Peptides against a protein of PDB entry 3S8F. Designs and how they scored, part 46

Target 1, 157 residues: chain A of PDB entry 3S8F
Amino acid sequence: VLTLFVAVPSLMTAFTVAASLEFAGRLRGGRGLFGWIRALPWDNPAFVAPVLGLLGFIPGGAGGIVNASFTLDYVVHNTAWVPGHFHLQVASLVTLTAMGSLYWLLPNLTGKPISDAQRRLGLAVVWLWFLGMMIMAVGLHWAGLLNVPRRAYIAQV
Target 2, 166 residues: chain B of PDB entry 3S8F
Amino acid sequence: DEHKAHKAILAYEKGWLAFSLAMLFVFIALIAYTLATHTAGVIPAGKLERVDPTTVRQEGPWADPAQAVVQTGPNQYTVYVLAFAFGYQPNPIEVPQGAEIVFKITSPDVIHGFHVEGTNINVEVLPGEVSTVRYTFKRPGEYRIICNQYCGLGHQNMFGTIVVKE

## One batch from the design tools (peptide; aimed at target 1 L72, target 2 F27)

Design b2_p19_8_s4 (made by RFdiffusion4, then SolubleMPNN; from b2_p19_8, 11 letters changed)
Fold by OpenDDE base, seed 2:
Structure b2_p19_8_s4 (fold): chain B 157 residues (1-157), chain C 166 residues (1-166), chain A 19 residues (1-19)
Amino acid sequence: as target 1 above (157 residues)
Amino acid sequence: as target 2 above (166 residues)
Amino acid sequence: DLLDELLELVYNLSLLLFG
């Protein structure tokens, strides 16, 4: 009940952010149904990181509903599903948002702009991190549905 | 200007909200699919039942592991299981193949898990509460019980066995 | 239960869309 209650404002916020991104993309010259996406600053790790975090948060949010359901939680509780959910919420959203924040904050605090090499490296790090997290999350959710237990070093599946 | 921008944002928000509703139905469908395919075989049984964890080892149906398996019908059994630091009793749990088994599980100390490999039996065991799970083993053999709730230094080695006899 | 909670969520989202 509580999770679902919080889910409504969270969804409102998420789609407001999406709307803002669309608006920003269109201001940057994007046209059409999807052209605004390409117009967003994908060359900036400070932008890419939190956006990828948000993308990971989408399935994670759905998982939150599952975990909060008495009926569905019976299936997934204390299985590998749960850490899979965490890796989407914490290791993806929170971590990538933090990474993005640092890519913005550090240049401003030090007064030194990041070099092109650093920017490119940052993009690589963020994308690779996201890819790795998605692979891990999918694997953990899959394992959870196969009743692989959480907090156990061995499992017979 | 700001007014035009505001109107544009509202239009985009409406579109995204519509999309969100569509995705919600997709998620509901996926949830339904998950329920239909992954919940078979285990049925929650019984009502909320309380027990005194301080006396459960001394008196009552959990006190004697030798009396833990009780036949309640021609093909029905109740098994009173204790999950404790760090193991299960009785161990092994012996039940016949094809019988309907009602597990009554509780803990005398801390919270434990009761996860039976090869099945979808997976419940938390709380001191003072009785977890009830109904299951029928279709295949004979040994099924390992795993604790999937951290319960102390010996948690990783906390195992039990269910032996299903032909 | 789950169905009721999901229906409530759908209802709330509908209110956000049309309200």
Scores: peptide ipSAE 0.015, ipTM 0.713, DockQ to the pose 0.068
OpenDDE base, seeds 1, 3, 4, 5: peptide ipSAE 0.013, 0.007, 0.015, 0.006; ipTM 0.762, 0.748, 0.749, 0.720

## One batch from the design tools (peptide; aimed at target 1 A14, target 2 A8 Y12)

Design b2_p20_1 (made by RFdiffusion4)
Pose (drawn by RFdiffusion4):
Structure b2_p20_1 (pose): chain A 157 residues (1-157), chain B 166 residues (1-166), chain P 20 residues (1-20)
Amino acid sequence: as target 1 above (157 residues)
Amino acid sequence: as target 2 above (166 residues)
Amino acid sequence: LPLLLGFLFFRVLLSRKLDE
C-alpha cells in the first residue's frame, strides 16, 4: 500500500511536467492536440534526452506498480521482467537525463563549446540509446512473463 | 493568459490526481481480494522456522529424499524440498493432483529460488530458514522448477521437476 | 492502461480549455 503511495509523486510529476512541456510548445506556436509536441526544440539533445527518458518511464512506472502489488509480484519476481522495468527507469530516464547534461552542464563547467557536429552526434546517441532501451524492455518484459529468470547465462542452456 | 493557463493547469491537475488516487485504490482493493482467495497460498509463511544448513542432509526431514512427501491431512501433503548447488531433491517431487501441497523448502548452502513454471509458486530459499508455501495443482503433468536467484556459476542450469500424478 | 487513458483524457480537456 505504501509503495502504491510512493507512486503518487511521479504520477503528479507526470502532469506538472507534461503541462510545462505543453505550455512551452504553445508559446512556440504549436496548436492542435499534437502541434505542441512538434513545436518543441527537438534539435537540442539537452531537451530531447530527458523527454525520451520520460516517455519510457510511462511503461517503466506501470511495471513498477505491478511489482508493488504483492501477490502480482509472484508472477514476475526474479524474472527478466524486473530488468525490463528498471532499464526503463534508471538505464533510460536517469541515464538519458545525465547524457543530456553533457550539452548544457559540460560547457558551463569547462567553457568548452559544443559544436554543431557534436550536437547532432548527441542527438543520434540519445535516440539510439532510448530506442535500444525500449526494444530491450519489450524483450525482457515478455521473456519475464514467460518465466525466463533474471541473472542467468541462459545462452549457455 | 499565463494567469489563465496556470489556473486551468492546476484545476485539471487536481482532477488527474483524484483519478490517479481512485485508480490506485482500486488496485489496493483488487490485491485485498487475492489475499482472501486460495491463490494467496503461495505467499510464504510469515512465521520464523529456523533450521541448521550444515546438518540438514544428515538429520531431519530433508536427510532422506525418498521420504520427502508426507500426508499431513486427508487431502494434504507436506513436501520437504532441498534446493542446493545445483539441484533440487527429491527429483522428481511426485504429488497427486487436486491435493493441497505444503512445500517446506530449505538450502544447505546459498540462497536459491524456487519458481514453479506455470504456477504462482515463486519463493526465495534461504539457508537456515524454511520457506513454506501452499499450492494445489489442478492439472496433472510435469512442472519445471527454475532457480531464479543467482547462486553461483551453476545457476543457469539449476532446474528440478514436479510430477503431478493423475 | 486506465491510468494512461485517464491521463490523456485530462490532457485533452486541458488542451481544449487552453484553446478557448

Design b2_p20_1_s1 (made by RFdiffusion4, then SolubleMPNN; from b2_p20_1, 14 letters changed)
Fold by OpenDDE base, seed 5:
Parts: sequence; structure tokens; C-alpha cells
Structure b2_p20_1_s1 (fold): chain B 157 residues (1-157), chain C 166 residues (1-166), chain A 20 residues (1-20)
Amino acid sequence: as target 1 above (157 residues)
Amino acid sequence: as target 2 above (166 residues)
Amino acid sequence: SELLEAFAAVMRKLREALLE
């Protein structure tokens, strides 16, 4: 019940952020329905990391609503689905946001900009992290739907 | 310039908020649908029942594992199961194939899980509460019971067996 | 309505799979 209450402001926040991104992209020269996305600063790990986190959070958020639904939760509760949800929310959104924050914070704290090599490495790290998290999350959700139990080292399937 | 930018932002925000609201209604509709059809393909659960966890081992239907399986009808049984640290009783649970089984599960100590492999039986077992699950085993054989709720040092080794007889 | 029907179809398939 509480989850459903927080879902409303969370969705509002998510889409207002999306609106801000659209505006930023359009200011950067992006046009059309999707052209603004390409115009965003995808060369900056401080930007890419939290955005990828947000992208991972979308299915995770949907999963949160599923978990909060009595009838749907019956199917997924205490299965591998739940760890999959957690990893999308915490290990994807929170972690990537933290990583992205560091890519902004450290240069500002030290007063030194990151080198081009560091920037490229940062991009690689963030994208690889996202990819790995998506693979694991999909696997866990799939396993959960196959009734693989949570908190057990063995399963029939 | 700032005013123009502000107006533009507001316009986009309004659009995205409208989309957000639309998505919210979609999610609500989907939840409503699942609630309306929740009886289809779902194992029925019983009504909420309470029990004293401090005396459940000494008296009542859970006290004697030898009397745990009770025939309630021609093809109906009630099985009184205890989930405890760290195991299940009775163990094994013996039931006939094709019979309607009502599991009444409780715990004398801490919260446990009751997950039966090969079935949709998956419930948490709370001390002081009786979990009721109805199921019919269509295939004979052994079904492993797994505790999927952390319950202490022996959690990983907490298993039981349901033997379905032909 | 189409979305709901699509969802219903997915749910039916899921339920059938879970009941096997």
C-alpha cells in the first residue's frame, strides 16, 4: 500500500526529469521527437551513469508495483524475482547515480578536470556495469518466474 | 530569454506529466485486472487463523507428527505442518495422489518459508499464525520443501519432503 | 483496451506455465 503511494510522486519525478532532459537536448540542437536524445552529452560519464541508472530503474519501478500488488506478488514473492528487482533499484540506479556523482564531484573537489583517458575509461566502466546489471537482472527475473526460490542455494530448475 | 525558457520548460513538463498520469492509470488498470482474475490459476489460501506458538508443540493438531495427516473426506486431507529451526514435521509428509490436500502450517519459533518444489506452494510461516494452502498433487513422487526465508544458522540446511503415493 | 487484452494474454500464458 505504501509503495503505491510513493509510486505517484516517483513517476511524477521521473517524467519531470525526462522533461528536463528533453529541454536540455533541444537546447543542444536536438530536434524532432527523438533527436533531442542524441543531442545529450553522452560523452560525459557524469551524465551517462545516472541516465543509465534511470533507464534500469524503469523496469525496476514497474516491478515494484508488481511486488506491491497482492495477486502478482503471490507469483513472485520470495523467488529470484525479488533479488532481480533489488539489483535494478539499488545496484543499478543508486550505484550508477553514485558513480556519476563521483565523476562530477571529484574534479570539482580536486580542482582538476578529468583527462580524456579517464573520461573514456569512465564511460567504459559505466556502460559495462549497466550491461552486466541488465544481464543479471533479466536472469534473476526470469528465474523468479520459473519459481526459483530466494535465499536458497538449490533449485529444481 | 529566461522567461521564454521557463515557458518552454513548463510546456514540456505539462506534456510529460500528462504522460505520467496516463501511465499511472494503465498500471492501476492492470492491477485491477489482476485483482479481478486473481482466482484463476492461483492456489486458494485459507482464512487467517491464530495459534499460540509457545504451546503448539505440546497440544493441538501440530503436537503429534504421527497424527498430522488427517483425512477429512473421501479424497480430502488436512496436513498439520510445523516449520521449525531447522526442519519440518512431519517429515516426510505422505499424501495420496489426486487428493485435495489442505496444508495448515505454523511455526513454534521464528519465521520460516514453505516452498514446495514442483508446485506453486510458496508461503511464509509466521509464529502465531496458521498458513493455509490448498493443493492437489497430480504426479506421484517426492517433492522437496525448501525454506526460503532466513531463519538462522541452519537455514540453508532446512529441508523437508512430501511423498505423493500412487 | 488492446493493451489490457495483450496483458491478459500474457498473464494467461504465464498462469498456464506455472500450473504445469
Scores: peptide ipSAE 0.006, ipTM 0.726, DockQ to the pose 0.024
OpenDDE base, seeds 1, 2, 3, 4: peptide ipSAE 0.000, 0.000, 0.006, 0.006; ipTM 0.745, 0.707, 0.750, 0.742

Design b2_p20_1_s2 (made by RFdiffusion4, then SolubleMPNN; from b2_p20_1, 13 letters changed)
Fold by OpenDDE base, seed 4:
Structure b2_p20_1_s2 (fold): chain B 157 residues (1-157), chain C 166 residues (1-166), chain A 20 residues (1-20)
Amino acid sequence: as target 1 above (157 residues)
Amino acid sequence: as target 2 above (166 residues)
Amino acid sequence: SELLEAFLAVMRKLRETLLE
């Protein structure tokens, strides 16, 4: 139980970002409990990418709590579950955040804004990446629960 | 206005922090509830046992694979297993069906995995530490032991076998 | 309700795995 308190800083960080998103959405005219979400700049890949990363981070964080549980970790440890967790935490959140950062950084470094075509392509890339990552992550977690081992080329199932 | 914006952000942060804490407690409560209402079976959680990895092959219960399987009681056995680069000892491990088996597993070299297919046996094996797992094989046959912790160039070929006899 | 059922399904699977 004490180990689970390690989740506190991570949750705090995640939800402070959520707070910033809500503030931004409301400044952009969003109202109500969920209206602020629609008001966010979903046409900007620099915004969409890290947000999608955050969405993937949610189940990953929940999985982190599972992994930190002594009894539950016995079930999932060194199975495909663990790579599933990593792909949500790193290959989703970190990677998509990096992608989003590039969409902001490169225009600033070059002094040239991205074209509309590049923007649309960027949106397609990050959404497809997110979709693929979610499919893979679900598959890995599922396989892990079916006792597919990590770091092995052979599985019983 | 910067002051108004700061105040608004602070309000949202407080709200989301409260939500964060609430969710944390929900997760803890759910785990606690499930553990309280449902049995998790036998979870390997015993006393920390230490062993000298530099001498474990020469002396002690792991030294002779022919003496690795020890009957400790009626239908009860202790099996002293070494996980090493790159295999297991003894191999095969022969145990009776329906017997309560206590595996005492350690390593003379590096960290290995001990994953027995078809069972819930899945532990890491650390040099200098003894991993203890209790299991009863209900079905006769062969069970493959897989190393699921990277241990070197031969990791992918590191397998063992448990033979459960009728 | 669907989320709850999904959660319970996961927990049941975990329980089954632990009891194997």
Scores: peptide ipSAE 0.026, ipTM 0.765, DockQ to the pose 0.025
OpenDDE base, seeds 1, 2, 3, 5: peptide ipSAE 0.005, 0.015, 0.012, 0.005; ipTM 0.753, 0.724, 0.753, 0.724

Design b2_p20_1_s3 (made by RFdiffusion4, then SolubleMPNN; from b2_p20_1, 13 letters changed)
Fold by OpenDDE base, seed 5:
Structure b2_p20_1_s3 (fold): chain B 157 residues (1-157), chain C 166 residues (1-166), chain A 20 residues (1-20)
Amino acid sequence: as target 1 above (157 residues)
Amino acid sequence: as target 2 above (166 residues)
Amino acid sequence: SALLEAFLAQMRKLREALLE
């Protein structure tokens, strides 16, 4: 019940952020329905990381609504689906946002800008992290739908 | 210029908010659809029933594992199962193939899981409450019961068996 | 509407798969 209460403001916030990104992209010269996306600063790990986190949060958020539904939760509760949801929410969104924040914060705290090599490495790290999280999350959700139990080291499947 | 920017932001926000609301309705519709159609093959939850976990081992239908399986009809049984640290009783649970089995599961100590492999039986077992699950085993054989709720040091080794007889 | 119907069709398939 509490999850459903927070779902509405969370969705509103998410799409408000999307609106801000669209505006930013358009200010950077992006035009058309999707051109603004390409105009965003994808060369900056401080930007890419939290955005990838947000992208991972979308299916995770949908999963939150599923988990909060009585009938749908009956299928997925205490299966591998649940840790899949957690990894999208915490290990993807929260972690990537933290990583992205550090890519902005550390240069500002030290007064030293990141080198080009550090920037490229940062991009590689966050993209690889995102890819790994997506693979793991899809696997866990799939396993959950196949009734693989949570908190058990064995399963029929 | 600032006014123009704010106006533009508001326009985009309105569009995205509309999209947000649309998505919300989609999710609600999916839940409603599931509620309306997901009836076949679903194990219904039983009525809320309370028991005293401190006496459940000494008196009542859970006290004697030898009397745990009760025939309630020609092809219907009730099985009184205890989930405890760290196992299940009776173990094994023996039931006939094709019979309607009503599991009444409770715990004398802490919260446990009752997940039966090969079935959609998957419930949490709370001390002081009785979990009721109805199921009909169509295939004979052994079905493993797994605890999927952390319950202590022996959690990972907490297993039971349901034997379905031909 | 067509998109919604397609989505619901997929959900029905998923439901059937989960009930097997």
Scores: peptide ipSAE 0.039, ipTM 0.745, DockQ to the pose 0.028
OpenDDE base, seeds 1, 2, 3, 4: peptide ipSAE 0.007, 0.020, 0.027, 0.021; ipTM 0.759, 0.730, 0.764, 0.762; seed 1 fails the geometry check

Design b2_p20_1_s4 (made by RFdiffusion4, then SolubleMPNN; from b2_p20_1, 11 letters changed)
Fold by OpenDDE base, seed 4:
Structure b2_p20_1_s4 (fold): chain B 157 residues (1-157), chain C 166 residues (1-166), chain A 20 residues (1-20)
Amino acid sequence: as target 1 above (157 residues)
Amino acid sequence: as target 2 above (166 residues)
Amino acid sequence: SPLVEGFLATMEELRRSLLE
C-alpha cells in the first residue's frame, strides 16, 4: 500500500509537464480544449522526441501502478510484462528525451544550426523509434499476460 | 513578461493538479467498486516464515528430498522444495491429481525463481525466507519449473519438473 | 485487426481467470 504512494508525486509531475505543454501551445496560438496540442512545435525533433517519450510513459506509468500492486504483481511479476514496462520507461521516455536533448544541444554547442534535411531525418528517427517501442512494448505486455517468463529463453506459448 | 508567464503557468499547474487529484479519487473509487463487486482469484500473500539458509540442507523438512512430499490430509499435501544453483529439489516433484498442494519453497544460496508453466505459480525464492504457494493440479502430466530470476551462469539451464499423477 | 482481437481475447481470458 505504501508503495502506491509513490504514484502521487509521479502523477503530479506528469500533469505539471502537461500544464507546461498547454501553456506553450496556447502561447503559440492554440485555442480551445485541445487546439493547443496542434499548436505545439511538431516540426522540431527536439520537442517531438521527449513528448513521444512522455506518451509512452503514460501506459508505462499505469503499468507501474499494476506492478506496485501486490495482488496484481502475482500475475505479472517476472514475466515479459516487466520488460515491457521498462522499455516504456527507459527505452522510450529516457532514450527519446536523450535524443531530443541532442537535437537541441548539438546545434548550440557547435554553433551550427540544424539543416532542414537533418530536421526531417530527426523527425523520422524519433517517430520510427516511438513506433518500434510501442510495438515492442505491446508485444511484451501481451506476452507477459500469456505468462511468458522473464529471463528465460523458452516459454510455453 | 516573466511575471505574466509565471502567473499563467501557476494557473495551469493548479488546474492540472486539481485534475490529477480528481483522477486519483476516481481511480480509488473504481478500485473500491471492483473489489466490492468482484472476487479476485489471485494467490494470497502468505505469512512471513524464515529459515536459516546455512542449515536448511542438513536439517529440517527440506533436508531429505525423499521426505519432501508430506501428506497432511486426505487430499492435501505439503511439498518442501529447495531452489538452488542450479536446480530444484526434489526433482521431479510427484503429486496426485486433484490434491491441494502447499509448496514451501526456500533457497540455500541465492535468489531464484519458481515459475511453473501451465499454472499461476510464480514466486521469487529468497534465502532465509519460505515462500508458500497453494495450488491444485486439475490435469495430470508434467509441469516444467522455470527459474525466472537470474541466479548465475547456469540460470538458463535451471529447470525442474512436477509430475501430476492420476 | 487480428492483433487487437488477440490482445482483447487475452485480456478477457485473464479477466475470467481472475474471477475464478
Scores: peptide ipSAE 0.024, ipTM 0.763, DockQ to the pose 0.022
OpenDDE base, seeds 1, 2, 3, 5: peptide ipSAE 0.005, 0.013, 0.023, 0.000; ipTM 0.761, 0.732, 0.767, 0.731

Design b2_p20_2 (made by RFdiffusion4)
Pose (drawn by RFdiffusion4):
Structure b2_p20_2 (pose): chain A 157 residues (1-157), chain B 166 residues (1-166), chain P 20 residues (1-20)
Amino acid sequence: as target 1 above (157 residues)
Amino acid sequence: as target 2 above (166 residues)
Amino acid sequence: LVVLLLGFVYFRVRLSRELD
């Protein structure tokens, strides 16, 4: 029960952050129900990386609520489902957010500029990392529901 | 406009938060339902039941695997199961279909998992402790036990079998 | 979980229409 309550701050974060992004999209001219998304600075890897990380956090958090549901944990406990859940949370959102900091934080700390080419390369890196984490989350959640255990060299069997 | 957008955002946020709370409460009620049904029998016994891992293969209910299945009620069998590096004894565990099975599971060495494929049986096995879970097999046939806690280099090949007789 | 997500989408659509 208390774990389900720990989920409320992230459920609140989902709204406060989503409304903040929608407000920014509207300031930048976006209209429609989706125009506000397209009008956001998708050319900036410091913007893109946490946003993509937040997108993967939606299934990441859904899996966490499942794991927190006591008897439901007996379906997925110590299976590949669990790494599927935590790759979405820490290996995607937390890691992508830190990667995006290479693009505003590093210049601030070192004075070293980020070139146009380095910015595009950062865009590719955060997209490939995010997409790769999403594809693997699918493979691991599904294999977990099929009772494949975590922490196993299953290629040797 | 900022004042207006802000007001509207807070108003709809309050609504979302109430809905999100109502949804979490429904999940809590649904979990409480499972805890009142036979499906909750796979929840391990909360009572501490200590044993000695260094003598469990020499004395006590785990020393003779052929004697591991004991009828404890008219439709109940207790099964003493040893999960060790890297296997389970007895092998196979043979039980009748439709009977309540109380698995008492310990390990002489390291932590092992006990995950019965196709069931909700999924329990950690700790040396020095006895893990007790309950389940009734409704379908006869062969069930595979998977070790789902890393117990060393033999972990990926650590399996066992439960045969549910007709 | 799906209902929880649709609920979030619901509030977001309503909020978007209100902002328009």

Design b2_p20_2_s1 (made by RFdiffusion4, then SolubleMPNN; from b2_p20_2, 14 letters changed)
Fold by OpenDDE base, seed 1:
Structure b2_p20_2_s1 (fold): chain B 157 residues (1-157), chain C 166 residues (1-166), chain A 20 residues (1-20)
Amino acid sequence: as target 1 above (157 residues)
Amino acid sequence: as target 2 above (166 residues)
Amino acid sequence: IEELLAAFLAMLEKLRKELE
């Protein structure tokens, strides 16, 4: 049960990042309850990628609490649920953050800004990646709840 | 202006802090709800039972598959199962319908899984430890045992069968 | 769970004080 203490600093980090995003959006002219979101630089793949990663990390974190719960883990352990969880954590947040970092790093290292075409392509890549990851993650979690075993090629369902 | 920025940041952080707190309660509530609605009848794990994996095949209740199914009472059985690379013993496991079955599962070699298809039986099997699972089969038929923990080259082919007889 | 909640609230309070 004490393992759930890990969720505390994670939540604290989450709200801090969210607060920073809201602050940035409002500084960019966003107004209202949700207007700050629209004001964020969604035209920059270096920004979009890690933000999408964060969005995927939220349900993943919730799943982490489930996985760390003694009783609930009995239901989900070694099912397709688990791969669904870490794909949100690793293949979403970590991978998208890495992608975003590259979109920032490469132009800076080379001294050459990315072209508009490259920018648009980058946006397409990160959005499609996110969409695919969400579909897969939902499918895996669903399968896990239907008792589809992990590390097996067969299932009753 | 640092002061102005600080105040603004503080305001946003307070708001999101409140949201975080709310989400914490949501998570706790969801856990509580799940426990209340879906864990009825779940038998808590017993005390840790240890065995010697190096001798479990030669002596003790797991040594003879013909003696693996033990009637412990009226309509009550204990089944001593070995999960090994790469299969289960005994195989098939034959038990009566409607009987309370206590599975005592251990491994002589590496960590395995014991996932019984069509049931909620799903445990890891560790060498040196005995996994205990209690279950009552309501329907007769064959139930496939699947290893869901990687255990080596033959992991994907590691299956067993439970035959429930009327 | 109660202990976790208490710890979380305590941390939130600490954070609040540090930010002010």
Scores: peptide ipSAE 0.000, ipTM 0.742, DockQ to the pose 0.057
OpenDDE base, seeds 2, 3, 4, 5: peptide ipSAE 0.000, 0.006, 0.000, 0.000; ipTM 0.699, 0.750, 0.735, 0.713; seed 3 fails the geometry check

Design b2_p20_2_s2 (made by RFdiffusion4, then SolubleMPNN; from b2_p20_2, 14 letters changed)
Fold by OpenDDE base, seed 5:
Structure b2_p20_2_s2 (fold): chain B 157 residues (1-157), chain C 166 residues (1-166), chain A 20 residues (1-20)
Amino acid sequence: as target 1 above (157 residues)
Amino acid sequence: as target 2 above (166 residues)
Amino acid sequence: IDALLAGFLAMMEELRKTLE
């Protein structure tokens, strides 16, 4: 009940952020239904990281609702599904947000801008992290649906 | 200028709010679909039953593994199972094919898992609480019981076996 | 894993340089 209740304001927040991103993209010259996405600052790891985190959080959030459902939780509880869920939430959203925050915070704390090399490296890091996290998450969720148990190294699948 | 910008922002917000609501309904629909298709085999939870974990090994239906399998009807059995560090009792659990089996599972020590491979049986076992699971084995053979709740150093080796006889 | 580790270490080195 509590999770479902919290899900509502969370969704509202998520789509409000999306609205802000669309507006920003359009201000940056993006046009059309999806052109604004391309206009966003994808060259900035401080931007890319948290956005990728948000993208990973979408299926994770949906999974949270599933996990909060009494009947649906029976299917997925204590299977590989659960690790898949919280890795999306923590290791994707939280971690990527933290990574992105560093690319903003450290330059401001030191008073020194990041170099172009650091920027490119940062982009590579966050994209690779996201890719790896998505592969793992999809695999874990899939395995969970196949009744692979959590906290066990073997399964009949 | 400021008014125009404000109005534009509001327009986008309204659009995304509409999308949000639409997605909400999609999620509800997906949940409903999942419930309809994946809950047919769900084992309903029984009433909360309590036991004293400190005496469960000494007295009561869990005390003697030889008497753990009780026939309660012509084709119905109750199996009193202990999950402990680090195994299950009785082991193996022998039951006939096609019979309705009611598992009464508890723990004398710490929290364990009771996950039977090849079935939808998957419950946590708490000391002081009796978990009730009802299942009918349609196929003969051996079914492995896996502990899927960390319970200590021997957790990874904590297995049991259900033998379903023809 | 080695490639990821190398990338991580490279990032840390760049970070170190930035903090100096």
Scores: peptide ipSAE 0.021, ipTM 0.731, DockQ to the pose 0.017
OpenDDE base, seeds 1, 2, 3, 4: peptide ipSAE 0.000, 0.015, 0.016, 0.013; ipTM 0.754, 0.725, 0.755, 0.748

Design b2_p20_2_s3 (made by RFdiffusion4, then SolubleMPNN; from b2_p20_2, 13 letters changed)
Fold by OpenDDE base, seed 5:
Structure b2_p20_2_s3 (fold): chain B 157 residues (1-157), chain C 166 residues (1-166), chain A 20 residues (1-20)
Amino acid sequence: as target 1 above (157 residues)
Amino acid sequence: as target 2 above (166 residues)
Amino acid sequence: LDELLAGFLAMMEKLREALE
């Protein structure tokens, strides 16, 4: 009940952020239904990281609703599905947001801008992290649906 | 400029909020549809039953492993299972193929898991509570019971076996 | 967005199968 209750404001917040991104993209010259996305600052790891986190959070959030369902939770509870959900929420959104925050915070704290090399490295790190997390999350969710148990080192399948 | 920007932001926010609500309903509808049409394989939770975990080993239906399997009908059995640190009792659990089995599972110590491979039986076992699961084994053989809830140092080695006889 | 939706629907289908 509580999870479903907080799901509503969470979704509203998420799409409010999306609205802000659309506005920003359009201000940066993006046009059309999706052109504003390309106009966003994808060259900045401080931007890319949290956005990728948000993208990963979408299936995680949907999974949260599934987990909160009494009957559906019976299928996925204490299976590899649950770690998959956690990794999307914590290791994707939270971690990537933290990483992105560092790319903004450190230059501001030190008073020194990051070099181009550091920027490029940051982008690589963030994208690779996201890719790895998506692979792992998909695998865990899939395994969970195949009834692979959580907190066990063995499985029948 | 600030006013124009603010107005524009509000317009986009309204659109995205509408979209968010629509998506919410879509997700709920999909879940509801799945629940309404395809839940035949889900074992429903039984009535909450309480037991004293401090005496469950000494008295009652869980006290004697030799008496754990009780025939309640021509093709119906109740199996009283203890999940404990670190194993299951009785072990093995022997039941006939094709019979309706009602598992009554509880714990004398800490929380454990009861996950039977090859089945949809997957429940947590709490001290003081009786978990009830109903299942019919259609195939003979051995089914491994796995503890999927951390219960201590021996958790990883906590296994049981259900033997389904022809 | 379409890919996300498709992915979600695919997940729901898998859940449906798991419930059977």
Scores: peptide ipSAE 0.006, ipTM 0.731, DockQ to the pose 0.035
OpenDDE base, seeds 1, 2, 3, 4: peptide ipSAE 0.000, 0.000, 0.000, 0.000; ipTM 0.752, 0.713, 0.743, 0.736; seeds 1, 3 fail the geometry check

